# Designs tried in a protein design run: peptides against a protein of PDB entry 7SID. Part 109

Target 1, 151 residues: chain A of PDB entry 7SID
Amino acid sequence: LHMYLMLLKELPGEEYPLPMEDVLELLKPLSNVCSLYRRDQDVCKTILNHVLHVVKNLGQSNMDSENTRDAQGQFLTVIGAFWHLTKERKYIFSVRMALVNCLKTLLEADPYSKWAILNVMGKDFPVNEVFTQFLADNHHQVRMLAAESIN

## One batch from the design tools (peptide; made by RFdiffusion4, then SolubleMPNN)

Design b2_p24_8_s3 (from b2_p24_8, 10 letters changed)
Fold by OpenDDE base, seed 1:
Structure b2_p24_8_s3 (fold): chain B 151 residues (1-151), chain A 24 residues (1-24)
Amino acid sequence: as target 1 above (151 residues)
Amino acid sequence: SEEELEELKKKIEELLKEFEELLK
């Protein structure tokens, strides 16, 4: 885990977009890692902070390849899992803050949720609608962050 | 450098593949 998190931390950001093939490789083990540590708030927060780099890379890619769709799907699966557990009130505010930042970045890349759609338990949830729900979060800092992100 | 970045990316991919196998 430590090595994986370290690798995620060292990923290049928006300045140097990753090839989609590299993004796919990064995403492959991510769902399993998240699943193993879904109950660890600190690990979840760290993961969400680091996957921001992935979101930024996805936003800069074209939408015309199978690899892009695959990468988007894998990423959305992970985000959907975090969203689902958030709905079940399993995460503290700091984790939700990190998730909101991920969703914010997704909306910057896809403001109308053309592809940014979370599929959870067989149901589709557009990220823009998911994001709006954080405006009613129980924690004021989460609400404020969500509100700031819309503007 | 660009070359160093590419090498790093390759290394990361290899390590991630190993992680994937370990998590199966």
Scores: peptide ipSAE 0.027, ipTM 0.555, DockQ to the pose 0.044; fails the geometry check
Fold by OpenDDE base, seed 4:
Structure b2_p24_8_s3 (fold): chain B 151 residues (1-151), chain A 24 residues (1-24)
Amino acid sequence: as target 1 above (151 residues)
Amino acid sequence: SEEELEELKKKIEELLKEFEELLK
């Protein structure tokens, strides 16, 4: 896990977008890793902070490719799981902060939630609607972060 | 650099494969 997190931290930023094939390889085990460590707040925060690079890459990719759709689906599944557990009050504020940053980045790439839709328990939740819920978060810093993201 | 990036990608792929096998 430590090595994985270190490598994830060293992923290139938006300046050097990753090929979609590489993004897919990165996403394949991510769901399982997140599931194993879903109760570890520090690991979850670290993962959420580092997957920001994935969001940026998805926004710059060819939206018409099968690989893009596959990557989007796998990524949104992970984000949806984090959001679902957040609603169940399983995460501390620092994890929620990291999640808000991910959602913010998704909205920057897809302001109208054309593809950024979370499917949780068989129901669809557009990210723009999900994001507004953090404006009423119990922690002031989470509310502030969500508010400053509204342009 | 591009060379460093390629090396990093290879390391990531190897590690991810190991994790996939571990999680089976």
Scores: peptide ipSAE 0.023, ipTM 0.529, DockQ to the pose 0.046
Fold by OpenDDE base, seed 3:
Structure b2_p24_8_s3 (fold): chain B 151 residues (1-151), chain A 24 residues (1-24)
Amino acid sequence: as target 1 above (151 residues)
Amino acid sequence: SEEELEELKKKIEELLKEFEELLK
C-alpha cells in the first residue's frame, strides 16, 4: 500500500497529461486497493486526492476512443463505491470533501452527465444528481464546497 | 526532462502491474 500511494503521489499534473494507456495501468489495481482499505479514512482520503489527476486526464482525452471508455468505466466504478459507502455514512467529512472535489472535476468535464454516471448495485446515478445531494451534507464545509461548485 | 519523465512512467507501470497481481 505504501509504495502504491507513493507512486500515485509522483504522477505528473495537468501540464503533462498521461497517455490513456498509462491511465489504464494506474486504474487496474485501484479497485482492489480501495476495497482492502475501504474502512481506513486516511487511506481513502489520500486515494481520492491523488485520483484527481486521473479525472483531469479523462476530461482532456478524446472520448471516442475505446481506451477512454474503458478508463472511464474503471474510474467510475471506484467513485461509485465511495459514493455508496458515503450514503451509508461510513466516511468522515474530510473523505467526503475529497469525493466532492472529484465529482466537481467530473462535472466540469461533463456538466450534463452524458458519460459521468455511477453504477451502484446495478442502478445508474448521474453524477450531476449525485452532486446536488452534497448541498444537504451534515457538515458545513462539505455544503460550502458543494455550493461553490454550483455558482 | 521529457526523457526522465518517460522512464519514470515505465517504472510506475511495471510496479503497478506487480501490485495488481499481488492484490488478486
Scores: peptide ipSAE 0.026, ipTM 0.547, DockQ to the pose 0.044; fails the geometry check
Fold by OpenDDE base, seed 5:
Structure b2_p24_8_s3 (fold): chain B 151 residues (1-151), chain A 24 residues (1-24)
Amino acid sequence: as target 1 above (151 residues)
Amino acid sequence: SEEELEELKKKIEELLKEFEELLK
């Protein structure tokens, strides 16, 4: 886990977008890691903070390729899992903050949730609709972050 | 450098593949 998280941290930022192939390789183990540590708040926070790079890369990518669609699907699955557990109130505010940041970045790339749709338990949840729910979060910092992200 | 970045990406990909197999 430590090594994996370190690798995530060392990924290039927005200045150097990752090839879609790299994104795919990153996302493959990520789902498993998220599942294994879904109840570890610190790990979840760290993961969500680091996957911001992935979100930014996906947002800048051409959505026409099969690899892009595959990457989008895998990523949205991960985000959907975090969202699902958030709805079950399994995460503290700091984890929710990190999730909001991810959703914010997705909205910047896809404001109308054309492709940014979370599928959880067989149901589709557009990210823009999911995001607005954080405006009513119990924690003030989460609400504030969500509110300032609507610009 | 640009070259170093590319090498890093390749290394990361390899390691991630290993993690994927480990977690299966």
Scores: peptide ipSAE 0.029, ipTM 0.563, DockQ to the pose 0.043; fails the geometry check

Design b2_p24_8_s4 (from b2_p24_8, 13 letters changed)
Fold by OpenDDE base, seed 3:
Structure b2_p24_8_s4 (fold): chain B 151 residues (1-151), chain A 24 residues (1-24)
Amino acid sequence: as target 1 above (151 residues)
Amino acid sequence: SELERRLEEEERERLLEEFESLLE
């Protein structure tokens, strides 16, 4: 786990996008790690904060390639799972903050949710529609962070 | 109450199992 988190933390940002093949390799263990540590909110927060660079890489890539679609799918699956539990009020505000940041980054790359769509329990939820829910979050900092994307 | 606590814990565990299924 710790080695994996270190790799995610050191992922380069928008200035130095990684090849999609490398992004895909980093995403492969992500679902397993999230599953193993789903009860540890500090670990979940850390994961969500670190995968921001992955979102940035996805947004700068050609979504028509097979590898990009695969990486997109793996990432969106994880985000969808976290969002689902967030709706059930199972995560503290700091985890929700990290999730909102991921969603904001997705919206910056895909404002109309052409590809940024969460599939949860067989249903599709465009990220732009999902995002508006956080404008009414119970925690003021979450609401404020969500509102920043509207300005 | 103790009963309420147990029911809440059971619900939490069910949701965590659902989370696992979403990652499959």
Scores: peptide ipSAE 0.228, ipTM 0.723, DockQ to the pose 0.054
Fold by OpenDDE base, seed 4:
Structure b2_p24_8_s4 (fold): chain B 151 residues (1-151), chain A 24 residues (1-24)
Amino acid sequence: as target 1 above (151 residues)
Amino acid sequence: SELERRLEEEERERLLEEFESLLE
């Protein structure tokens, strides 16, 4: 886990995107790692914070490439799962804040949710619609973070 | 591709099921 998290953390940001092939390699174990550590909210928070670099890379890639769609799908699957559990109030505010940051970054890359769509329980949820839900979050810091993303 | 879509769906369902079952 530590090695994987370090790899995610050391990814370059939006200004220096990685080749999509490298992004895909990093995404391959993501679902499994999230599943294994779903009980540990600190680890989940850390994962969500570190995958911000992945989101930034996805936003700078060729949206029409097969690799991009594959990477987006793998990433959105995980984000959708975290969001789903967030709706069920299973994660504490710190995890929700990390999730909001991910959603914020997605919206910056895809303001109209053309590809940033969460599929949960067979239904599609555009991130721009999902994001507004956090404006009414029970925790003030989550609301503030969400509001800052809009302003 | 259709194969990729199916794989993503399977992974999504597996992940959601695991998350939901564990956090209940």
Scores: peptide ipSAE 0.157, ipTM 0.680, DockQ to the pose 0.110
Fold by OpenDDE base, seed 5:
Structure b2_p24_8_s4 (fold): chain B 151 residues (1-151), chain A 24 residues (1-24)
Amino acid sequence: as target 1 above (151 residues)
Amino acid sequence: SELERRLEEEERERLLEEFESLLE
């Protein structure tokens, strides 16, 4: 876990995106790692904070490639899971903050939610519509962050 | 492909179920 988290943390920013092939390799174990540590909210928060750079990489890539779609799918699967559990109030505010930051970054990369769509339980939820529920979050900081992300 | 899409959906649902079930 430690090594994996370090790799995620050290991803180049949007100015120097990784090849999509490399992004895929980093995303490959992500769902398993998240699942394994789903109960550890500190780890989940850390993961969500670190994968911000993945979003930046995805946003700078050619969306028409198969690898891009694959990477997007893998990433969005994880984000969707965290979002779903957030709706179920399973994560504390710090994890929700990290999630909102991920979603915010997704919107920056895909303002019209062309590909940034969360599919949960067979339903599609464009990321730009997901923020609305965070405006009513119980925690002040989450509400504020969500509000900043919408506009 | 359609097959890949289906597999992705199945994986997504599996992950969600795992999260949901174990965080209860």
Scores: peptide ipSAE 0.158, ipTM 0.676, DockQ to the pose 0.105; fails the geometry check
Fold by OpenDDE base, seed 2:
Structure b2_p24_8_s4 (fold): chain B 151 residues (1-151), chain A 24 residues (1-24)
Amino acid sequence: as target 1 above (151 residues)
Amino acid sequence: SELERRLEEEERERLLEEFESLLE
């Protein structure tokens, strides 16, 4: 886990996009790691904070390639899973903050949710619609973070 | 109450199972 988290943390941002093949390799173990540590909210927070770099890379990629769609799908699957539990208030505010940051980054790359769509239990949820839910979050910091993304 | 606690725990476990399924 530690080594994997370090790899995610050290990923370059939008200024230095990675080849999609490298992004895919990094995403492959992500779902498994999230599953293993789903009960550890500190780890979940850390994961969500580190995958922000992946989002930035996805936004700079060629959207027409199969690898891009695959990478987007794998990432959105993880985000959708976290969102699913978050809306049921199973994660503390710090995890929700990290999730909102991921969603914010997705919206910056895809403001109209052309590809940023969460599929949860067979239903599609555009990220722009999902994001508005956090404007009404019970925790003031979550609301504030969400509001900042709108302005 | 104890009943409420058990119900909440059961619900959490159910959601965690759903989480695993979503990640597959």
Scores: peptide ipSAE 0.239, ipTM 0.739, DockQ to the pose 0.052

## One batch from the design tools (peptide; made by RFdiffusion4, then SolubleMPNN)

Design b2_p25_1_s1 (from b2_p25_1, 13 letters changed)
Fold by OpenDDE base, seed 1:
Structure b2_p25_1_s1 (fold): chain B 151 residues (1-151), chain A 25 residues (1-25)
Amino acid sequence: as target 1 above (151 residues)
Amino acid sequence: SVEERRLETLKAFDEELYKKELEAR
């Protein structure tokens, strides 16, 4: 876990994105790692903070390529799972804060939610629609972060 | 397909949610 998280943390910024093939390789173990630690709030927070670099790489890729769609799909599946568990009230505010930051970064890369769509239980949820729900979060810091992200 | 890979990823992350999505089809 530590080595994987370190790798995610050290990814290049959006100005120098990784080849999509490399992004796909980085995403391969992500769902398994998240599954193992889904109930560990601190680990979930850390994972969500580190995958911000992945979002930046996805946003700079060719949207018409099959590899891009594959990478986006794998990543959005993970984010969708975190969103689902958030709706089930499984995560504390600090994890929700990290999720909001991920959603914010997704919207920066895809302001019109062309590809940033969460599919949960067979239904599509555009990230911009999901994001606005955090404006009514029970925790004041989450509400503030969400408000700052859209203004 | 992209959808098949998404489902595989979901299965690894949350098996219960995976099963629910399959039942909803």
Scores: peptide ipSAE 0.026, ipTM 0.608, DockQ to the pose 0.852
Fold by OpenDDE base, seed 3:
Structure b2_p25_1_s1 (fold): chain B 151 residues (1-151), chain A 25 residues (1-25)
Amino acid sequence: as target 1 above (151 residues)
Amino acid sequence: SVEERRLETLKAFDEELYKKELEAR
């Protein structure tokens, strides 16, 4: 876990997008890591904070490639799981803050949710619609973070 | 496959929801 988190932390920003093949390699263990530590609030927060660079890379990549679609799918699956557990009130506000930042970054890359769509229970949820739900979050800091992204 | 990974992830995160989804198909 710690080695993986360290790798995620050292990812280049949006100014230097990674080759999609490298992004896929980074995403391969992500689902397993998240599932193992889904009940650890600190680990979840850290993961969500570090995958922001992955989101930025996905947003700048050519969407027409098979690898891009695969990477997007793998990433959105994990985000969808975090969102679902958030709705089930499984995460504290700091984890929700990190999730909102991920969703915010997705919206910056895909404002109209053309590809940023969460699939949970076989139903599609565009990220722009998911994001607006955080405007009614129980924690004031989460609401504020969500609100500032709209303006 | 992508779908297989999605289902395995769902199972790990929420086993009850996973079972419901399988029954609904």
Scores: peptide ipSAE 0.056, ipTM 0.654, DockQ to the pose 0.497
Fold by OpenDDE base, seed 4:
Structure b2_p25_1_s1 (fold): chain B 151 residues (1-151), chain A 25 residues (1-25)
Amino acid sequence: as target 1 above (151 residues)
Amino acid sequence: SVEERRLETLKAFDEELYKKELEAR
């Protein structure tokens, strides 16, 4: 886990996007890692913070590429899981803040949720609609972060 | 209990959510 997280942390930002093939390789174990540590708040927060780089890479990719769609799908599956558990009140505010940051970054890349759609329990949730729900989060810091993202 | 410990942790890290959960009971 530590090595994987360190790898995620060292991913280049928007200035130096990774080849989509590399992004896919990084995403492959992500779902499993998230699933294994879904109850560990600190690990979840760390994961969410680190995958911001992945989001940035996804936002700069060719939308028509099969690899891009695959990567987006894999990533959105993970985000969807975090969102689902958030709805179930499984995460503390710090994890939710990290999730909001991910969603914010997604919206920056896809403001109209053309591809940023969470599929949870067979239902589709556009990220732009999901994001607005955090404006009513129980924790003030989460609400504030969400509000900052709107402006 | 496990639930009690969870609630105590929640109270420590997210008091607002803690209150909401208590109100829901």
Scores: peptide ipSAE 0.018, ipTM 0.368, DockQ to the pose 0.027
Fold by OpenDDE base, seed 5:
Structure b2_p25_1_s1 (fold): chain B 151 residues (1-151), chain A 25 residues (1-25)
Amino acid sequence: as target 1 above (151 residues)
Amino acid sequence: SVEERRLETLKAFDEELYKKELEAR
């Protein structure tokens, strides 16, 4: 886990996107890691904080359309799962904060939600619309963070 | 397909949610 998280953390930012093939390789174990630690709040927070760099790469890379769609899909599946579990009240506020930050970063990469769409339970949720739900979050800091993304 | 890969990823992350989505199809 530690090594994997370090790899995620060390991903280049917007200025130096990784080849999409490399992004895909990094995404492969992500769902398994998240699944394994989904009940550990601290680990989930850490994962969400580190995958921010993946979002930056996904937003900047469009060299291979098929691989790009694949990577985006895999990543959005993970984010969607976190969001789903959030709605089921499985995560404390600090994890929700980290999730909102991921969503904010997605919006920065894709302001018009061309690809940043969460598909959960067969329904599509553009990331920009997801924030509206966090505006009603029980924790004031989460609400504030969500509000900052809209304005 | 992209959708198939998404479902496989979802299954790995949250099997319960995966099953629910399959049932919703």
Scores: peptide ipSAE 0.039, ipTM 0.639, DockQ to the pose 0.870

Design b2_p25_1_s2 (from b2_p25_1, 14 letters changed)
Fold by OpenDDE base, seed 5:
Structure b2_p25_1_s2 (fold): chain B 151 residues (1-151), chain A 25 residues (1-25)
Amino acid sequence: as target 1 above (151 residues)
Amino acid sequence: SVEERMKETLKKFDEELYKKQLEAE
């Protein structure tokens, strides 16, 4: 986990996007890591904060590529899982803050949720619709962050 | 290079992940 997180920290910004093949390799273990540490709030927060680079990379890629679609799918699966557990009140506000930042970044890359769609338990949820739910979050900081993101 | 570092890190991570998966079973 520590080495994986260190790798995420070393990812270049959107100015220097990674090859999609590298993104896929990075995403490959992510779902497993998230599953193993789903109950660890600090690990979840850290993962969510660092996968922002992945979102930025996905937004810079060619959406017509099979690898891009694959990467998008893998990433959205992880985000969907975090959102689902958030709905079940499994995460503290700081984790939800990190999730909102991920959703914000997704909306910046895909404002109309053309590809940014969460599939949870066989149902599709566009990120723009998911995002609006955080405007009514129980924690004021989460609501404020969500509200600022739509301006 | 970033790619080389990534491959090396992922290799080591996979080993750790494998151990964690076994422990979780």
Scores: peptide ipSAE 0.015, ipTM 0.376, DockQ to the pose 0.047
Fold by OpenDDE base, seed 4:
Structure b2_p25_1_s2 (fold): chain B 151 residues (1-151), chain A 25 residues (1-25)
Amino acid sequence: as target 1 above (151 residues)
Amino acid sequence: SVEERMKETLKKFDEELYKKQLEAE
């Protein structure tokens, strides 16, 4: 886990996007890691904070690429899981903050949720619609973060 | 290179993940 997190941390930003093949390799274990540590708030927060780099890479990718779609799908699966558990009040505010940051970055890349759609329990939830729900979050910092992202 | 480090890290991570999965079962 630590090695994986360190790798995520060291990923280049949006200025130097990774090849999509590399992004896919990073995403392969991500779902499993998130699943294993879904109850560990600190790990979840850390993961969400580090995958911001992945989101940035995805946002700059060619949408017509099969690899891009695959990467987007894998990533959205993870985000969807975090969103789902958030709805079930399983995460503290700091994790929700990290999630909002991920969603914010997704919206920056895909403002109209053309591809940024969370599929949870067989239902599709556009990220732009999901994001607005955090404006009513119980924690003020989460609300504030969400609010500043709207403008 | 970054790519090589990434591959090595992922390989080790996969091994660790596999162990953790086994322990979780």
Scores: peptide ipSAE 0.018, ipTM 0.383, DockQ to the pose 0.046
Fold by OpenDDE base, seed 3:
Structure b2_p25_1_s2 (fold): chain B 151 residues (1-151), chain A 25 residues (1-25)
Amino acid sequence: as target 1 above (151 residues)
Amino acid sequence: SVEERMKETLKKFDEELYKKQLEAE
């Protein structure tokens, strides 16, 4: 875990996008890591904060390639899992803040949720619809962050 | 290079992940 988190910290920003092949390699163990540490709030927050760079890379890439679609699918699966557990009230506000930032970045790349769709338990949830639910979050900072993303 | 370091770290991580998965089962 710690070695993986170290890798995520070293990801270049949007100024230097990673090749999609490298993004795929980084995403491969992500779902397993998230599953193993889903109950650790600090680990989840750290993961969500660091994968922001992955979201930015995906948003700037051509989504028509096979590798891009594969990377998109793997990433959306992870985000969907975090959202699902959020709906079950499993995460504190700081984790939800990090998740909102990820969703915000996705919406900036795909405002109409053409490809940014979460599949949870066999049902599709467009990110724009998922995002609006955070406007009614119980924590004021989460609501504020979500509201800032609309303007 | 950065890419080489990333690949090496991923290999080590995969090994650790495998051990953790076995312990969780």
Scores: peptide ipSAE 0.016, ipTM 0.379, DockQ to the pose 0.047
Fold by OpenDDE base, seed 2:
Structure b2_p25_1_s2 (fold): chain B 151 residues (1-151), chain A 25 residues (1-25)
Amino acid sequence: as target 1 above (151 residues)
Amino acid sequence: SVEERMKETLKKFDEELYKKQLEAE
């Protein structure tokens, strides 16, 4: 975990989008790490904060690439899992804040959710529709963060 | 293949999360 998080922390230093091959390599252990630490709120928050840079790279990549579609799908699966547990009230507000930031970044790259679609339990949820649900979050800071993206 | 391993890892993640949902209900 520590080595992986260290790698994720290096992403902010990149002045150019990562090659898609590198993005895929970063995504490989992500689902496993998230699964292992799904009950640790602090770790989940940290992971979500760090993967923001992955989202930015995905949004700036060539959308016609097979590797791009694969990376997008893998990433969206992870985000969908976090959202799924969020709906089940398994995450505290700080984790939800981090998730909203990821969703905001996705919407910046894909405002109409053409590819940003979460598949959870076999059902598709466009990120723009998912995002609007956070406008009604129980925690005021989450609602405020979500509202900022609308303006 | 690497892709297949990734798919299986993600599948495992989803399955574990689903189990947790069932436990919460």
Scores: peptide ipSAE 0.018, ipTM 0.469, DockQ to the pose 0.245; fails the geometry check

